# Ledger of designs, part 118: peptides against a protein of PDB entry 6TME

Target 1, 324 residues: chain A of PDB entry 6TME
Amino acid sequence: NRLKRAYIALQAWKKAFYSDPFNTAANWVGPDVCSYKGVFCAPALDDPSVLVVAGIDLNHADIAGYLPPELGLLTDVALFHVNSNRFCGVIPKSLSKLTLMYEFDVSNNRFVGPFPTVALSWPSLKFLDIRYNDFEGKLPPEIFDKDLDAIFLNNNRFESTIPETIGKSTASVVTFAHNKFSGCIPKTIGQMKNLNEIVFIGNNLSGCLPNEIGSLNNVTVFDASSNGFVGSLPSTLSGLANVEQMDFSYNKFTGFVTDNICKLPKLSNFTFSYNFFNGEAQSCVPGSSQEKQFDDTSNCLQNRPNQKSAKECLPVVSRPVDCS
Target 2, 324 residues: chain A of PDB entry 6TME as posed
Amino acid sequence: NRLKRAYIALQAWKKAFYSDPFNTAANWVGPDVCSYKGVFCAPALDDPSVLVVAGIDLNHADIFGYLPPELGLLTDVALFHVNSNRFCGVIPKSLSKLTLMYEFDVSNNRFVGPFPTVALSWPSLKFLDIRYNDFEGKLPPEIFDKDLDAIFLNNNRFESTIPETIGKSTASVVTFAHNKFSGCIPKTIGQMKNLNEIVFIGNNLSGCLPNEIGSLNNVTVFDASSNGFVGSLPSTLSGLANVEQMDFSYNKFTGFVTDNICKLPKLSNFTFSYNFFNGEAQSCVPGSSQEKQFDDTSNCLQNRPNQKSAKECLPVVSRPVDCS

## One batch from the design tools (peptide; made by RFdiffusion4, then SolubleMPNN)

Design b2_p15_8_s2 (from b2_p15_8, 7 letters changed)
Fold by OpenDDE base, seed 4:
Structure b2_p15_8_s2 (fold): chain B 324 residues (1-324), chain A 15 residues (1-15)
Amino acid sequence: as target 1 above (324 residues)
Amino acid sequence: MEEELRKKVQEILDE
């Protein structure tokens, strides 16, 4: 009996709770698991006459505990949403049995360990949110082979380089922010055909921006702030026909910020502060447009307020990195 | 949110 298996799983999970401040699991008593708070049943896909547990929603329950291996008995679950709790430990490998997994949201918890590779085993996965945890180590390149709509990885402890396979991703939204990623942005980034939003904020990324970024015709948000990028902005950025929000602040960029970038047709906010730019077009000057907002603070610009001192600028500006 | 989840479940079932 599929509901019996679900009962075993849910009771094991209740036992794994250390704290339930809102008494979310107070009614998790008896065999009628479909009446449990946060448990959602639906007709099984293989047999509409059979009722199964199809979804879990424990979002914002502030539950402390761990995910026991018995959760692998929830084989009919397609939606697993447990964000904004205090779950700790690792994601159980037994979840590989949840072959119908469609949306997996464990964000804003206390999970640790390597990337949960069990997520790669789910053939129908479309949404993956593991942000605001303590996941560590390398990002498996296979994550971008998945047909995901969104990939949220921000605010973890991931290290190493961003995989070259990123170009294979069909995701519209990808976040890498606030990790420890290093190396260059892969040139394959330009192949992300469905990309709307990508965020690299607060990593240890370096090198030159790849020219292929200019191929991201559908991108509306591009944030590469708070990294170690060097060189000039690629001239190919003029190809970002739909970009609205662009942030390159807190890097080590040099050179001239051109009209072709600042006059992008959909650009509303462009922040390039806290770099070492030594020139900007008139169209890039803050206040030059009523339709666009610019921030050129703390660069090496002449005749602009709030710029770096000559002492800070000269060592960097005099040794520009050639990205050609 | 619960209703949204139910809707999503139904959408999956309709696929």
Scores: peptide ipSAE 0.026, ipTM 0.698, DockQ to the pose 0.040
Fold by OpenDDE base, seed 5:
Structure b2_p15_8_s2 (fold): chain B 324 residues (1-324), chain A 15 residues (1-15)
Amino acid sequence: as target 1 above (324 residues)
Amino acid sequence: MEEELRKKVQEILDE
């Protein structure tokens, strides 16, 4: 039966624990898996008279181990939360059998290997959190074809470009931060209709910012800091009617920071420090507003404190990248 | 300024 399969899976998992500092699995004994700490049972969707393992929550258990293939026997699991452990290895492909998966959180672990493509097999997945691991390689474009509410990829080892399919995403929150993504931000980004927060911080992204960013009417947080972006800020950024937090710091931007950007109606913090901007509107000057915070540090601005030297600025400012 | 922004971003990243 289903609980017997769950028992096999959970016992296999217990055997796969190298360390259980809080003795979380101490009570993982016997056939009554529903009594196991971190295991949650519910009536099966197909038969309410049958009790099944519907959820796993081992968050913050500091467990060291791996995910054995027998976890594929947990076919009724919809919620899988193992955040903040020390699980290592790869996400087993046998998890494809968990067709009810709704929330998958393996963040803050030591998982390795390529993107866990098994996550793409889950038809009902709404929440994917794989941040703070050591996943590597390319991001499958199919991730953005899924109807996810949130996509957390930050603090991994992902490489290559961001897929063009990003524009298909219905996610409100997407994090790419602290990976090794390269190339340009796809122009399709402007098609992200539900996007509220997007973070690109600390990658190897380059090129010009696409004009289509200005179409992100619902975005409240836009962080593109610590990359290799060049050129001027798109004039279309004036369309970010709801942006509150915006960071372009630590790039190679040039040109003039316009009044239209700095006067965005919901803008609270705008950081454009550590670039090569050679001018800014008065509305962009730190201290010019009581409602907005600006940072123009370490640019090529005249008559502003803490700017780059002429020696540092001239080679870059004299060779502006045309993003047209 | 930048610190406040970083804090907000960090909150998102650490959720």
Scores: peptide ipSAE 0.025, ipTM 0.677, DockQ to the pose 0.109; fails the geometry check
Fold by OpenDDE base, seed 2:
Structure b2_p15_8_s2 (fold): chain B 324 residues (1-324), chain A 15 residues (1-15)
Amino acid sequence: as target 1 above (324 residues)
Amino acid sequence: MEEELRKKVQEILDE
């Protein structure tokens, strides 16, 4: 019965293919679904004597098509990997029936619509990759209530503010890059106890950086480049004991880049170019260290090459934003 | 049991 349901689902999916350039589904014929290319069977959890479809891997198949609602019949699937295809449309809500879902990777496709809230219904989900699609609208706050190891959201059309629930996330890697997020980074960010890497690149984020960023003791990569952040860098950034890569470039930061930031013990690359900083400590000067790489290009620094003109600097530097 | 199944499936996917 389970394999019969799987057969119905897989045949419906094959019918939903517009193009299969590598003939991936060429052998998707007959009732023996476990022999289908990209379909993987395993013993069922409730009955080891029963073989069920437990995994799908169609990565890099360049298949054009959509996900039909009949995929909801694949109730034993725990791994669903279909990245680097040309699937379009929305993620079917019928996938809520896949209660064993553990890893869901639909990255590098042409999916559209709001955040696929069906992903929030999976109680055991650990890995969610929806990057490089056309998902839009606001990010549901509930995403950060999930016990996810990684959250990949980059290169979509998400907008609105980052939910304050971000502090509840247990993820080690979170990517917001290349979306349309706006507003401030929530102060609750400092509560992300397992965070190693966070990327905000290329959004419409603004305001002052919250002091609570300095509480991210395990962060190795912090990239906030290409946004609209203002004010001075928080002095609490001196608390980033494990940061290796830090990028604040292409913002509207002002003030002085302090010695305490540039001397962070594990810092290897610190880019703060294309801002309005009017001073830097000697330890921040490019070439001052053999172990650290700095970029101070296009700021308002004195006696440094490749800086902004006085005409560009004066209006901004003379009106510093107070973040207190 | 669930974790064991997931591991086995992942191993198959990685082959």
Scores: peptide ipSAE 0.027, ipTM 0.649, DockQ to the pose 0.045
Fold by OpenDDE base, seed 1:
Structure b2_p15_8_s2 (fold): chain B 324 residues (1-324), chain A 15 residues (1-15)
Amino acid sequence: as target 1 above (324 residues)
Amino acid sequence: MEEELRKKVQEILDE
């Protein structure tokens, strides 16, 4: 009996709760699992006459505990949402048995360990949210082989380089923000045909920006702020026909910010503050446009307010990085 | 201006 297996799983999970401040699992008693708060049943896909546990929604329950291996018995679950709890430990490998998994949201918890590779085993996964946890180590390249609509990785402890396979991703939104990623952005980034929004905020990324960024015709948000990027902005950024929000602030960029970038047709906000730019086109000057907002603060620009001192600028500007 | 951009990005991150 599929519901019996679900009962075993859910009771094991209840037992794994250390704290349930809202008494979410108070009614998790008896065999009628479909009546459990946060448990949703539906007709099975393979047999419409059979009712199965198809979804879990414990969002914002502030539950402390862990995910026991018995959760692998929830083989009919397609939606698993446990956002904003205090679950700790690792994602059980037994979840590989949940072959119908479509949406997996464990964001804003206290999970640790490496990337939950069990998520890669789910053939139908479309939504993966693991942000705001303590996942660590390398990002598996295979994540970008998945047909995901969105990839939320921000606010974890991931390190190493961004995989070259990023170009294979069909995701419209990808977040790397607030991790420990290092190295260069892969040149394959330009192959992300469906990309609308990408954020690299607050990592240890470095090197030159790849020219291939300019191939991201559908991107509306591009944020590479708070990293260690060097060199000039690629001239190919003029190809970002749909970019609305662009942020390169808090890096080590040098060179000249060109008209071709600042005159992008859909550009609304362009922030390039806290770098070492030594020149900008008139179209990049804050206040030059009524439709666009610019921030050129704390660069090495002449005749602009709030710039770095000559002492700070000279050592960097005099040694430009050649990205060619 | 920078704060406005960061706010918008943060909204995306907080979804």
Scores: peptide ipSAE 0.007, ipTM 0.378, DockQ to the pose 0.104; fails the geometry check

Design b2_p15_8_s3 (from b2_p15_8, 5 letters changed)
Fold by OpenDDE base, seed 4:
Structure b2_p15_8_s3 (fold): chain B 324 residues (1-324), chain A 15 residues (1-15)
Amino acid sequence: as target 1 above (324 residues)
Amino acid sequence: MKEKLKEKVNEILNE
């Protein structure tokens, strides 16, 4: 009996709660699991006459606890939303039995350990949100082989390089922000055909920006701020026909910011502050357009306010990194 | 507009 298995799983989970401030699990009593707060039943896909637990929504419940291995008995769950809790420990490997998993949101918790590789075992997964946790180590390359619509990885402890498999991703939104990723952005990034929004903020990324970024024709948001990028901005960025928001601030970029970038047709905001740019086109000057906002603060620009001193600029500007 | 960028980024990261 599927509901009997669900009962065992949910009762094991209730026992794994250390704190339930809103008494969310107060009604988690008896065999009628479909009446449990945050538990949603639906007709089974293989037998419409049978009710199964198809979804969990415990978002914003502030529950402290862990995920017990008995959750692997919830084999009919397609939606698992437990964000904004205080769940700790690791994601159980027993969740590999949840072969219908479609949306997995464990964001804003206290999960630890490596990337939850169990997510790679779900053939139908479309949404993965693991942001605002303490996940660590390497990102598995296989994550981008999944047919995901969104990948939220921000605010974790991930380290090492971004996998070259990123170019295989079909995701419209990908966040890497506020991790410890290092190395270059892979050249394969230009192959992300469905990409709309990508955020690299606050990592240890370095090297030159790949020219292939200019192939991201559907990108509306590109934020690479607060990294260690060097060299000039690629001239191929003129290919970003739909970019609205672009941020390269707080890097080590040098060279000239061109008209081809600042005149992008959909560009509404372009921030390139806190770099070592030594020139900009007139179209890049803050206040040059009523439709576009620019920030050129703290560069090595001549005749502009709030620039770096010659002492700060000369050591970097005199040794430009050639990205060619 | 600087606020708009931050707002959009915050939306992406937090929502």
Scores: peptide ipSAE 0.311, ipTM 0.845, DockQ to the pose 0.120; fails the geometry check
Fold by OpenDDE base, seed 5:
Structure b2_p15_8_s3 (fold): chain B 324 residues (1-324), chain A 15 residues (1-15)
Amino acid sequence: as target 1 above (324 residues)
Amino acid sequence: MKEKLKEKVNEILNE
């Protein structure tokens, strides 16, 4: 019975293919769905004597098509990996029936519409990759209430503030890069106890950086580049004991880049170029360390190469944003 | 600029 449902689903999906350049679905013929390329069967969790479709891997198949609602018949699927295809349309709500979903990767496709809220219905979801699509609208705050290890949202069309629920996330990696996120980084960010990597690159984020960033003791990568951040760097950034990669470039930061930041013990790369910093500690100067790389390009620094003109600096530096 | 940013994101995400 389960394999018959899987057959119906997979045949409906094959019919939903507009192009299959590698003939991936060429062998998707007949009732033996477990022989289908990219279909993986395993014993059912509730009945080990029953073989079920447990995984789909169509990564890098360049398939053009859509996800039909009949995919909701794949009720035993725990792994759904279809990255690097040309699937379009929306994620079917019928996938709510896939209650065993553990890893969902639809990255590098042409999916559209709002955030696929069906992903929030999966109780056991640990990995969510929806990057490199055309998802739009608001990020639901409930995404961070999920016990996810990784949340990849980058390269979409999300237009919202970052939910304050971010502090509840147990994810080690979170990417917001290349969206249209706006507003401030929530102060609750400092509560992300498992965070190793967070990327905000290329959004419309603004305001001051919250002091609570300095509470991210496990963060190794912090990239806030290409936004509209203002004010000084928080002094609490000296608390980033494990940060290796830090990027604040292409913002509107002002003030002094302190010794306490540039001497962070694991810091290997610190880019603060293309801002309006008017001073830096000697430890922040590019070439001051053999172990650390710094980029201070295009700031308002005195006696440094490749800085902004006084004409460009004066209007901004003379009106620093107070973040206190 | 966009390409460099994309590359950087890809590097971070593929590590």
Scores: peptide ipSAE 0.012, ipTM 0.467, DockQ to the pose 0.092
Fold by OpenDDE base, seed 1:
Structure b2_p15_8_s3 (fold): chain B 324 residues (1-324), chain A 15 residues (1-15)
Amino acid sequence: as target 1 above (324 residues)
Amino acid sequence: MKEKLKEKVNEILNE
């Protein structure tokens, strides 16, 4: 019986709670699992006459505990939302049995260990949110081979390079922010056909920006701030016809910020502060447009306020990185 | 700096 298996799983999970400050699991008593708070039943896909546990929503429950292996008995679960808790440990490998998994949100918890590769085993997964945890190590390249709509990886401990397989992603939203990613952005990034939003904030990324970024025609948000990028902005950024928010602040960029970038048709906010730019077009000057906001603070610009000293600029500006 | 970055990420991710 599917509900009996669900009962075993849910009782094992209740036992794995160290703290339930809102008494979320207080009614998790007896065989009627469909009455459990945060447990949602639906007709089974293979037999509409049978009720199964199809979803878990324990968002914002502040529950401390771990995910026991018995959760692998929840084989009919398609939605697993447990964000904003204090769950710790690793994601159980037994969750590979949840073959209907469609949305998996474990964000804002205390999970540790490597990337939860069990997520790669789910054939129908569309939404993956593992942000605000302590996941570490390399990002598996295979994540971008999945037909995901969104990939949230931010605020973890991921390290190494961004996989070149990123260009295979069908995701509209991808975030890498606040990790330990290093190396260059892969040139394959320009192949992300469905990309609307990408965020690289607060990593150890370096090198030149790839010219292929300019191929991201559907991107509305591009944030590469707080990294170690060098060289000039690619001239191909003029191809970002739909970009609204663009941030390159807190890097080591040099050269001239061109008119073609600042005149992007949908650009509403462009931040390029805290770099080593030595020139900007008039269209890039803050206050030059009523429709666009610019920030050129703390560069090496002439005749602009709040710029770096010549002493800070000269060593960097005199040694431009050739990105050609 | 870190707090501003966190806020920005949250704004983007909650849209």
Scores: peptide ipSAE 0.015, ipTM 0.475, DockQ to the pose 0.093
Fold by OpenDDE base, seed 3:
Structure b2_p15_8_s3 (fold): chain B 324 residues (1-324), chain A 15 residues (1-15)
Amino acid sequence: as target 1 above (324 residues)
Amino acid sequence: MKEKLKEKVNEILNE
């Protein structure tokens, strides 16, 4: 039966624990898996008279171990939350059998290897959190073909370019922060109709910002800080009618920061420090508004405090990148 | 948190 398979899986997992500081699995004894701490049973979808393991919650258990392949026997699991543990190794391919997977949170662990492509096999997946791990290599383009509400990829070792398929994403929140992504932001970004928050912080992204960013009408947070972006800010950023937090700091931007950006109606914080901007509108000046915070520190602005030296500015400002 | 997960599981299963 399904609970017998779950028992085999959970006992295999218990054996895969190297450390259980809170004795979370202490009661993982005997066939009654529904009594196990962090195991949740529900009536099966196909037979309400049958109890199945539908959820796992081991969040904040500080468990050291790995995920054994026997976890693929948990075929009725829709929620898998193992946040803030010390699980290591790879996500087992056997998890492809968990066809009801809806939320998968393995964040803040010690997982390694490539992107867990098994997550792409789950047809009903809505939430994917793999942040704060050691996942590496390329992001598979197919991740953005998934009907995900949120995609958390930050604080990993992902490399290469952001896939052009990003424009297909229905996610409201996407985090790329603190990886090794390179290349340009795809122009298809403007097609992300449900996007509220996108974070690119601390990558190796470069090139000009695509004009299509201005099509992100629902975005409230746009953070592109700590990258290698060049050129002027797109004039189309005036289309960000709902942006509240915008950060372009620690890049190589040049040109003039316009009124159309700084007067965005919901803008509360705009940080454009540590660039090579050579001018700003009066509406962009820190202290010009009580409702808006600006930071223009360490640019090439005239008559502003804490700017770069002429020696630092001249080589960059004299060679503006044309993003046209 | 446990109760919330159980509720959510039930919601998913009842959809």
Scores: peptide ipSAE 0.027, ipTM 0.697, DockQ to the pose 0.038

